# Ledger of designs, part 315: peptides against a protein of PDB entry 5EIB

Target 1, 366 residues: chain A of PDB entry 5EIB
Amino acid sequence: VDLEPGTMDSVRSGPFGQIFRPDNFVFGQSGAGNNWAKGHYTEGAELVDSVLDVVRKESESCDCLQGFQLTHSLGGGTGSGMGTLLISKIREEYPDRIMNTFSVMPSPKVSDTVVEPYNATLSVHQLVENTDETYCIDNEALYDICFRTLKLTTPTYGDLNHLVSATMSGVTTCLRFPGQLNADLRKLAVNMVPFPRLHFFMPGFAPLTSRGSQQYRALTVPELTQQMFDSKNMMAACDPRHGRYLTVAAIFRGRMSMKEVDEQMLNVQNKNSSYFVEWIPNNVKTAVCDIPPRGLKMSATFIGNSTAIQELFKRISEQFTAMFRRKAFLHWYTGEGMDEMEFTEAESNMNDLVSEYQQYQDATAD
Target 2, 366 residues: chain A of PDB entry 5EIB as posed
Amino acid sequence: VDLEPGTMDSVRSGPFGQIFRPDNFVFGQSGAGNNWAKGHYTEGAELVDSVLDVVRKESESCDCLQGFQLTHSLGGGTGSGMGTLLISKIREEYPDRIMNTFSVMPSPKVSDTVVEPYNATLSVHQLVENTDETYSIDNEALYDICFRTLKLTTPTYGDLNHLVSATMSGVTTCLRFPGQLNADLRKLAVNMVPFPRLHFFMPGFAPLTSRGSQQYRALTVPELTQQMFDSKNMMAACDPRHGRYLTVAAIFRGRMSMKEVDEQMLNVQNKNSSYFVEWIPNNVKTAVCDIPPRGLKMSATFIGNSTAIQELFKRISEQFTAMFRRKAFLHWYTGEGMDEMEFTEAESNMNDLVSEYQQYQDATAD

## One batch from the design tools (peptide; made by RFdiffusion4, then SolubleMPNN)

Design b2_p28_2_s2 (from b2_p28_2, 14 letters changed)
Fold by OpenDDE base, seed 2:
Structure b2_p28_2_s2 (fold): chain B 366 residues (1-366), chain A 28 residues (1-28)
Amino acid sequence: as target 1 above (366 residues)
Amino acid sequence: SVEELLKEARERAKEFEKKKEEEKLKEL
């Protein structure tokens, strides 16, 4: 789905364009112009019914519909505005299905679009209310990984998208291969989300490799375990050491000893015990899939529900507040039918979310 | 207070553990 036809043509002409049914390409003509309100109230609202018709058709063809997975950017008008409209409409029609998102957070290091803080804040407000699970993929973190870890002098969208695809492949491993822990979206939510509003995940991946890296070092289970808990391997721009994990899932892929994995996972928890809440017992889950990722002998994917994710929301909130106090570009949104109150409500809800994470971080026995 | 927050957090954590047990029992 896109409000611009050119994006859909790029997907259709791409190496995997033939895996999608032609009728499942839904696109507009005008685009959102990086405006959440155009995506949510005008251009997106005109297209949403056509998307819902496709969603219904595909849902009826499912033998067992678990839920929905949306991949979207929160910086642009289509992914943010129309994406959150679509989430709301699907939630209304399918209230008993899991809503899962891969939400790409904007970064000034990657985009010069000045209104991204508005689009992100308005989107986070919708995600708090209408999603069950949200993987936070932060362009800030992806850029920093590419630059610092992968030593790419000029990270490209291709480099960022490689990290996103590796992470998405990792976190969906249990859904795609039978006999694994968290084999369905509901079971994942039940294991990862202790508090309904606190459903924002920090993903991480090991080993981090560039597309051109020929030397896949064969990592050991201890090295994978250490790397996936390293803050430098997190796809969200927050430091886990500044917060506490509520829940963790670790997904190992490749041929390895389950016993060795369990021993290393216990060791890393004990070494990092100060970074976990003590009042949620058995809050770390481990899965092992014998099928490695393409081109790797083994990998580990991390899913963290951490109170440190508040750093990401604080960054967006600070940028939002600095623009909103000046009423900068606000007329572009109000001209599409938005009220200034919707901005204030979205800011308030995101600040409440930050406060909730902080409260649970501070909820420790003396 | 931090004590009240910790008490509430522990109560919610018990409900969370109960939901995980209920979901495991559905697979049996």
Scores: peptide ipSAE 0.339, ipTM 0.863, DockQ to the pose 0.017
Fold by OpenDDE base, seed 3:
Structure b2_p28_2_s2 (fold): chain B 366 residues (1-366), chain A 28 residues (1-28)
Amino acid sequence: as target 1 above (366 residues)
Amino acid sequence: SVEELLKEARERAKEFEKKKEEEKLKEL
């Protein structure tokens, strides 16, 4: 789905374009112009019914519909505005189904789109209310991984999207292979989300290795485990050492000893015990899938529900507040039928979310 | 108070464990 046709043509002409049904390509003509309100109230609202018709058709074809997965950007108008409209409409029609998102957070290091803080804040407000699980994929973290870890001198959107794809493949492993931990979206939510509003995840992937170092890097369970818990491998631009994990899931892929995985997972928890809340028992879940990812002998994917995710929301909130106090660009949003009150509500809800994370971070068992 | 929040969090954690047990029981 896009408000521009060019993205659909790129997907259709791509190496996997033939796996998608031609009738499942829904697109507009005018785009959102990086405006959330245009995506949510005007251009997106004109297209949403056509998307919902496709969603219904595909849902009816499922033997057992678990839920929905959306991949979108919160910086642009289509992914943010129309994406959150679509989430809302799907939630209204399918209230008993899991809503899962891969939400790409904007960064001024990657994009010069000045209104990204508005689009992100307005989107997060919708995600707090209408999603069950949100993987926070921060363009800043992706850029930093590409530059610092992968040693890419000039990271491209292709390089960032490769990390996103690896992460998505990792976190969905248990959904794609039978007999795994978190074998469905509901089980994942039940394992990862102790508090309904605190459903924003910090994903991570291992191995992350520069092209020059690939041939020299051993792929061992200890190295994967260590790298997976390294703050530099987090796909969200927050330091897990500045917060506490509420819950963690680790998904290993490849032929490895379950015993060795359990030993290394216990060791890393014990070594990082200060970064976990003490009052949630059994808050780390581990899965092993014998099928490695393509091109790797083994991998590990991390899912963290951490109070440190508030750093990401604080960054967005600070940028939002600095723009909103100046009433900068508000007329672009209000001109599309949006109320100025929705900005204040979205800011308030994001600040409340930050406060909730901080309260649970400061909560001690004593 | 943090104590009330922890009590509520512990009650929610118990409800959460109960929901996990109920979901496990639906798989049987």
Scores: peptide ipSAE 0.119, ipTM 0.712, DockQ to the pose 0.017
Fold by OpenDDE base, seed 4:
Structure b2_p28_2_s2 (fold): chain B 366 residues (1-366), chain A 28 residues (1-28)
Amino acid sequence: as target 1 above (366 residues)
Amino acid sequence: SVEELLKEARERAKEFEKKKEEEKLKEL
């Protein structure tokens, strides 16, 4: 789905474009112009019914519908505005199904779009209420991985998108291969989300590889386990050491000893025990899939529900507040049918979310 | 107080564990 035809043509002409049904390509003629309100109330609202018709058709063809998975950017107008409208409409029609998102967080290091803090804040407000699980993929973290870890002097969107693809492939491993822990979206949510509003995940991947780079080095289970818990391997620009893990999932891929995985996962939990809440027992889950990712002998994917994710929301909130206090660009949103009150409500709800994470971080026995 | 927050967090954590057990029982 897109409000611009050119992006859809790029997907259709791509090496995997033929895996999608032609009738499942829904696109507009006029883009959202990086405006959430245009995506949510005008251009997106005109297209949403056509998307819902496709969603219904595909849902009716499912023997067992678990839920929905959306991949979108929160910095643009289409992914943020139309994406959150679509989530709301799907939630209304399918209240008993899991809503999962891969939400790409904006960064000034990657995009010069001045209104990204508005689009992100308005989107987060919708995601808090209408999703069951959200993978926070932060363009700032992706840029920092490319620049600092992968030593790419000029990270490209192709390099960032490679990290996104590796992460998405990692976290969906249990859904794609039978007999794994968290084999369905509901089971993942039940194991990862102790508090309904606190469903924002910090993903991580090991080994980190750039696009076109094959790792020829043998990795070990200890090295993978250490790397997946390293803050430098997180796809969200948060330091887990500044917060506490509520829940963790680890997904190993490749031929390895389950015993060695369990031993290393126990060791890393014990070493990092101060960074877990002590009042949630058995809050770490481990899965092993014998099928490695393409081009690797083994990998590990991390999913963290951490109170440190508040650092990401604080960054967006600070940027939002600095613009909103000046009433900068508000007329672009109000001209599309938004009220100024919706900005205040979105800011308030995101600040409440930050406060909730902080309260659970501070809920420790001395 | 931090003590009241910790008490509430512990009660919610018990509900979380109960939901995980209920979901496991549906697979049986």
Scores: peptide ipSAE 0.327, ipTM 0.861, DockQ to the pose 0.017
Fold by OpenDDE base, seed 1:
Structure b2_p28_2_s2 (fold): chain B 366 residues (1-366), chain A 28 residues (1-28)
Amino acid sequence: as target 1 above (366 residues)
Amino acid sequence: SVEELLKEARERAKEFEKKKEEEKLKEL
């Protein structure tokens, strides 16, 4: 789904364009122009019913509908505004189904779009209320991985999207292969989300490989385990050492010893025990899938629900507040039928979310 | 207080553990 037809043509002409059903391409004629309100109240609102018709048709064709997965950017107008409208409408129609998102967080290092903090804040407000689980894929973190870890002098969207794709493939492993821990979206939410509003995950991946470099480094289970807990491997721009893990899932892929995985996972938890809440027992889950990812012998994917994710929301909130205090560009949103009060509500709800994470971070036994 | 927050967190964590056990029982 997009408000711009050119993006759909790019997907259709892409190496995997034939995987998508032609009838499932829903697109507008006028883009959101990086305006959340255009995506949510005008251009996106005109298209949403056509998207819902496709969603209904595909849902009726499912033998067992678990839920929905949305991939969107929070910096743009379509992914943010129309994406959150679609989430709301799907939640209204399918209240008993899991809403999962892969939400790409904006960064000034990646985009010069001045209104991204508005689009992100307005989106986070909707995601807090209408999703069950949200993977925070932060363009800040992706850029830093590409630059520092992969030593790419000028990271491209292709490089960032490669990391996104690897991460998405990793976190969905249990959904795609039978007999795994967290084999469905509901089980994942039940294991990862102790508190309903605190459903924002930091993903991580090991090994980090650049597109086309195919470094067939045979990683060991100890190396994978260490790398996936390294803050430098997190796809969200927060340091887990500045917070506490509420819950963790680790997904190993490839032919490895489950015993060795369990030993290494226990060792890394013990070494990092100060970075876990002590009041949630058995808060680390490990899965092993014998099927490696394409082009790798082994990988590990990390899913962290950590109070450190507040650093990401604080960054967005600070940028939002700096713009909103100046009333910068507000007329672009209000001119599309949005109320200025919705900005204040979204800011408040994101600050409340940050406060909730901080409260659970501070809830420590002496 | 931190003690009150910890108490509330522990109570909610028990509910979380209960939900995990209820979900495991549905799979059996």
Scores: peptide ipSAE 0.348, ipTM 0.873, DockQ to the pose 0.017

Design b2_p28_2_s3 (from b2_p28_2, 13 letters changed)
Fold by OpenDDE base, seed 3:
Structure b2_p28_2_s3 (fold): chain B 366 residues (1-366), chain A 28 residues (1-28)
Amino acid sequence: as target 1 above (366 residues)
Amino acid sequence: SRAELLEEARKRAKEFEEKRRKEKELLE
C-alpha cells in the first residue's frame, strides 16, 4: 500500500513482485507530501476503505488469523499517517487480533525532512493505543551500524533496508516454523509485554560483519550471543545499559547445540544481571530453529523490551517540542483537517510513556 | 516512593505471569 504509484511499480518489478496478488496492490495518486495529516485525514482516508477490502478478503482466506503485521516509516506521511489510520481501522474491526508493527523511526542523519518529529510523535500516539507489539527500528541506529560495524562509508537506504529485512526475517522465524517458542503473535505478546502500553521492542541481529572481515569471522554461539547483547548492535538508538530489560527473546537459527545456547544465554544474563529487572521471573526466552538463514550457517535475532527505549522517545519529543513551541509548519496539518489539540495529546501521551518506562526502571529493591 | 513503585511493579508482574500461565494452558 502506498499513496504514490511509483513505489508499487518498484515492488511489482522487483525479483519477488510476482509473489503478491495484483489485486492486493492498493495505491493512491497524490502522495502524502511527508504530512501525517494528509496520510491520516485526507489522501489516506480516501484510500483506506479499498485497503480494508483487501484486508478483509485476505483475512477471510485464513484458516486461523493470528493478527496483522504492518511495516511502515514514521517519518513520512504515508507510512505514518495512513499506516496509523489503517492500524486504527483494523483494530476497530478485529479487536481480538494481534496488531504487530515494524516501525521505522526517523533520524536527521538519514533524512532532512523537517516535519519528521511531528509525523513520528503523532504516529507513536496511535501505536501506544492501537498496537500490541511494535519493533522500533531506528534509522539512526541502522545508519550507525552500517557506518561503524559494516564499515560502509556512505550508507544507503538499500543498506538500511537490508538490516531491516534481516531483522524482520529473524523475529518472524518462530511464526514460520512449527514447534518453536513464541510460535504465534499472541504468545509472543504474552511473553514480551508485561505492561500493555510498554510494547515497544528494541531489535537486534547477529551476525553483523563488514565485507572485509566476513572471511575471518567465526560464526559461533558465543560470538552471536555476545554481539546480539552489544549496545552497538541494537537497531534502536538507545543504550540498553541506561535502562533495564523487562523481557528479552532470543531466536537462534542454524545447526547448533541447544545446550551451548542455553549456557551462553545464561552466561550473558548473569554478566548483565544489573540490566534486567529482578521482579519479573523467567523474563528471557530462547528459541532455536535448525534452519539457518540464507547465506549464513547460523544467526541470532534479539528482541528486547527495555526501559532504555525511552531515549528514543525523548529524542523525538525534544525535536517535536522545539518545533511545536514555534508553531512551525502547523498550518500544513491543520489545513488537512487536523486539530492542534491532537499535537498536544500526542506529546502528552508520549511523555507519559517515557514516565512509565522510567517508573519501572526505578522500581528496584533497596 | 520507590518502595511503592516496586510493590506495584511486583503486583503487575504477578498478573503478567498469570496471563502467561493461562495462555500456556490454553495452548496445551
Scores: peptide ipSAE 0.375, ipTM 0.882, DockQ to the pose 0.017
Fold by OpenDDE base, seed 5:
Structure b2_p28_2_s3 (fold): chain B 366 residues (1-366), chain A 28 residues (1-28)
Amino acid sequence: as target 1 above (366 residues)
Amino acid sequence: SRAELLEEARKRAKEFEEKRRKEKELLE
């Protein structure tokens, strides 16, 4: 789905365009102009019913519908505005189904779109209420990985999207291969989300290796385990050492010893025990899939529900507040039918979310 | 207070664990 036809044409003409049904391409003509309100109230609202018709048709074709997965950017107008409208409408129609998102967080390092803090804050407000699980993929973290770890001098959207695709492939491993931990969306939510509002995941991937070093790197279970818990391997721009893990899932891929995985996972938990909440028993889950990812002998994917994710939301909130206090570009949103109160409500809800993470971070016996 | 936060967290964690237990029993 897009409000711009050119993006859809690029997907159709791309190497994977044929995997999608032609009738499932829904697009507008005018675009959202990087405005959440255009995506949510005007241009997106005109298109949403056509998308819902496709969603209903695909849902009816499922033998056992688990839920929905949305991939979107929170910086743009379409992904943020129309994406959250679609989530709301799907939630209304399918209240008993799981809503899962891959939500790409904006960064000033990656985009020149000045209104991204508005689009992101308004989107997070919707995601808090209408999703069951959200993978936070932060363009700040992706850029830093590309530049510092992958040694790319000028990271492109293509380079960032490669990391997004690797992360998505990693976290969906258990959904794609039978007999694994978290084999369905509901089980994942039950294992990862102890508190309904605290459903924002910090994904991580190992190995992250520059092209120049890849040929010299031996991939081992201990190395994968260590890197998976390294802040430099997180796809969200937060340091897990500044918070505490509520829950963790680790997904290993490739031919390896389950015994060695269990031993290394126990060792890393013990070494990092101060970074876990002590009041959630058995809060780390591990899965091993014998099928490696394409081009690697082995990998590890991390899913963390950490109170450190508040650093991401604080960054967005600070940027939002700096713009909103000046009423910068506000007329572009109100002119599309938004109330200024919606900005204040979104800011408040995101600040409440940050406060909730901090409260659970501070909930310790020490 | 920190003590009240910890008590509430522990209460919710028990509810979470019970939910996980029930889900596991339904799948076995």
Scores: peptide ipSAE 0.393, ipTM 0.886, DockQ to the pose 0.017; fails the geometry check
Fold by OpenDDE base, seed 4:
Structure b2_p28_2_s3 (fold): chain B 366 residues (1-366), chain A 28 residues (1-28)
Amino acid sequence: as target 1 above (366 residues)
Amino acid sequence: SRAELLEEARKRAKEFEEKRRKEKELLE
């Protein structure tokens, strides 16, 4: 789905365009112009019913509908505005199904779009209320991984999207292969989300290696385990050492010893015990899939529910506040039918979320 | 207070564990 036809043409003409049903391509003509309000109230609202018709058709064809997965950007107008409208409408029609999102967070390092903090804040307000689990894929972190770890001098959207694809493949491993931990979206939510509003995940992937070093690196279970817990491998621009893990899932792929995985996972938990809440027992879950990802002998994917994720929301909130205090560009949103109170409500809800994370971070024994 | 927050967190964590236990029992 897109409000721009050119994006759909690119997908359709791409190497995998034929895997999608032609009738499932829904697109607009005018775009959202990087405005959440156009995506949510005007251009997106005109298209949403056509998308819902496709969603219903595909849902009815499912033998066992678990829920929905949305991949969207929070910086643009389509992914943010129309994406959150779709989430709201799907949630209303399917209140008992899991809503899962891969939400790409904006960064000034990646995009010059000035209104991204508004689009992100308005989106987060919707995600807090209408999703059950959200993978926070932060363009800030992706850029830093590409530049610092992968040694790419000028990271491209293609480079960032490669990391997104690797992460999505990793976290969906248990859904795609039978007999795994968290084999459905509901089980994942039950294991990862102790508090309904605190459903924002910090993803990580290993191995992350520069092209020049890939040939010389032996992939081992200890190395994968160490890397996936390294802050440099997190795809959200947060340091886990500044917070506490509520829950963790680790997904290993490839032929490896389950015993060795369990030993290394125990070792890394013990080493990092100060960065876990002590009041959630058995809060680390591990899965092993014998099928490696394409082009790798083995990999590990990390899913962290950490109070450190508040650093991401604080960054967005600070950017939002700096613009909103000046009433910068508000007329672009109010002109599409938004009330200024909706900005204040979104800001308040995101600040409440930050406060909730901080409260649970501070909930420690003396 | 910090003590009240910890007590609330422990209560919620117990509810979380009970939910996980029930989900596991449905799979066995």
Scores: peptide ipSAE 0.398, ipTM 0.887, DockQ to the pose 0.017
Fold by OpenDDE base, seed 2:
Structure b2_p28_2_s3 (fold): chain B 366 residues (1-366), chain A 28 residues (1-28)
Amino acid sequence: as target 1 above (366 residues)
Amino acid sequence: SRAELLEEARKRAKEFEEKRRKEKELLE
């Protein structure tokens, strides 16, 4: 789905374009112009019913519908505005199904679009209310990984998208292959989300490799475990050492000893015990899939529900507040039928979310 | 207070564990 036809033509002409049904390509003509309000109230609102018709058709064809997965950007008007409209409409029609998102957070290092803080804040407000689980994929973190870790002098969208693809493949492993842990979207939510509003995940992946790196270094289980918990491997621009994990899932892929995995996972928890809440017992879950990812002998994927995720929301909130206090570009949104109150409500809800994470971070025995 | 927050967190954590237990029992 897109409000611009050129994106759909690119996907259709791409190497995997034929895996999608032609009737499942829904697109507009005018685009959102990087405006959340155009995506949510005008251009997106004109297209949403056509998308819902496709969603209904595909849902009826499912043998067992678990829920929905949306991949979208929060910086642009289509992914942010129309994406959150679609989430709201699907949740209204399917209230008993899981809503999962891969939400790409904007960064000034990647895009010069000045209104991204508005689009992100308005989107986060919708995600807090209308999703059950959200993977936070931060363009800031992706850029820093490419530049600092992968030593790419000029990171491209291709480099960032490679990290996103590896991470998405990792976190969906238990959904795609036989396994007992987190085998469906509901089980994942039950294991990862202790508190309904605190459903924003920090994903991480090891080993980090670029498409151009021919150095397929086989890592050991201890090295994978150490790298997976390293802040430099997180796909959200948060330091887990500045917060506490509520819950963690680790997904290992490849041929390895389950005993060795369990020993290393116990060791890393003990070493990092100060970065976990003590009042959620058995809050780390481990899965092993014997099928490695393409091009790797083994990998580890991390899913963290951490109070450190508040750093991401604080960054967006600070940028939002600096613009909103000046009423910068506000007329572009109000001209599409938005009220200034919707901005204040979205800011308030995101600040409340930050406060909730901080409260649980501070909930420690003396 | 911090003590009240910890008590509320522990209460909600018990509810979370009970949900996980019930989900596990449905799989067995």
Scores: peptide ipSAE 0.344, ipTM 0.867, DockQ to the pose 0.017

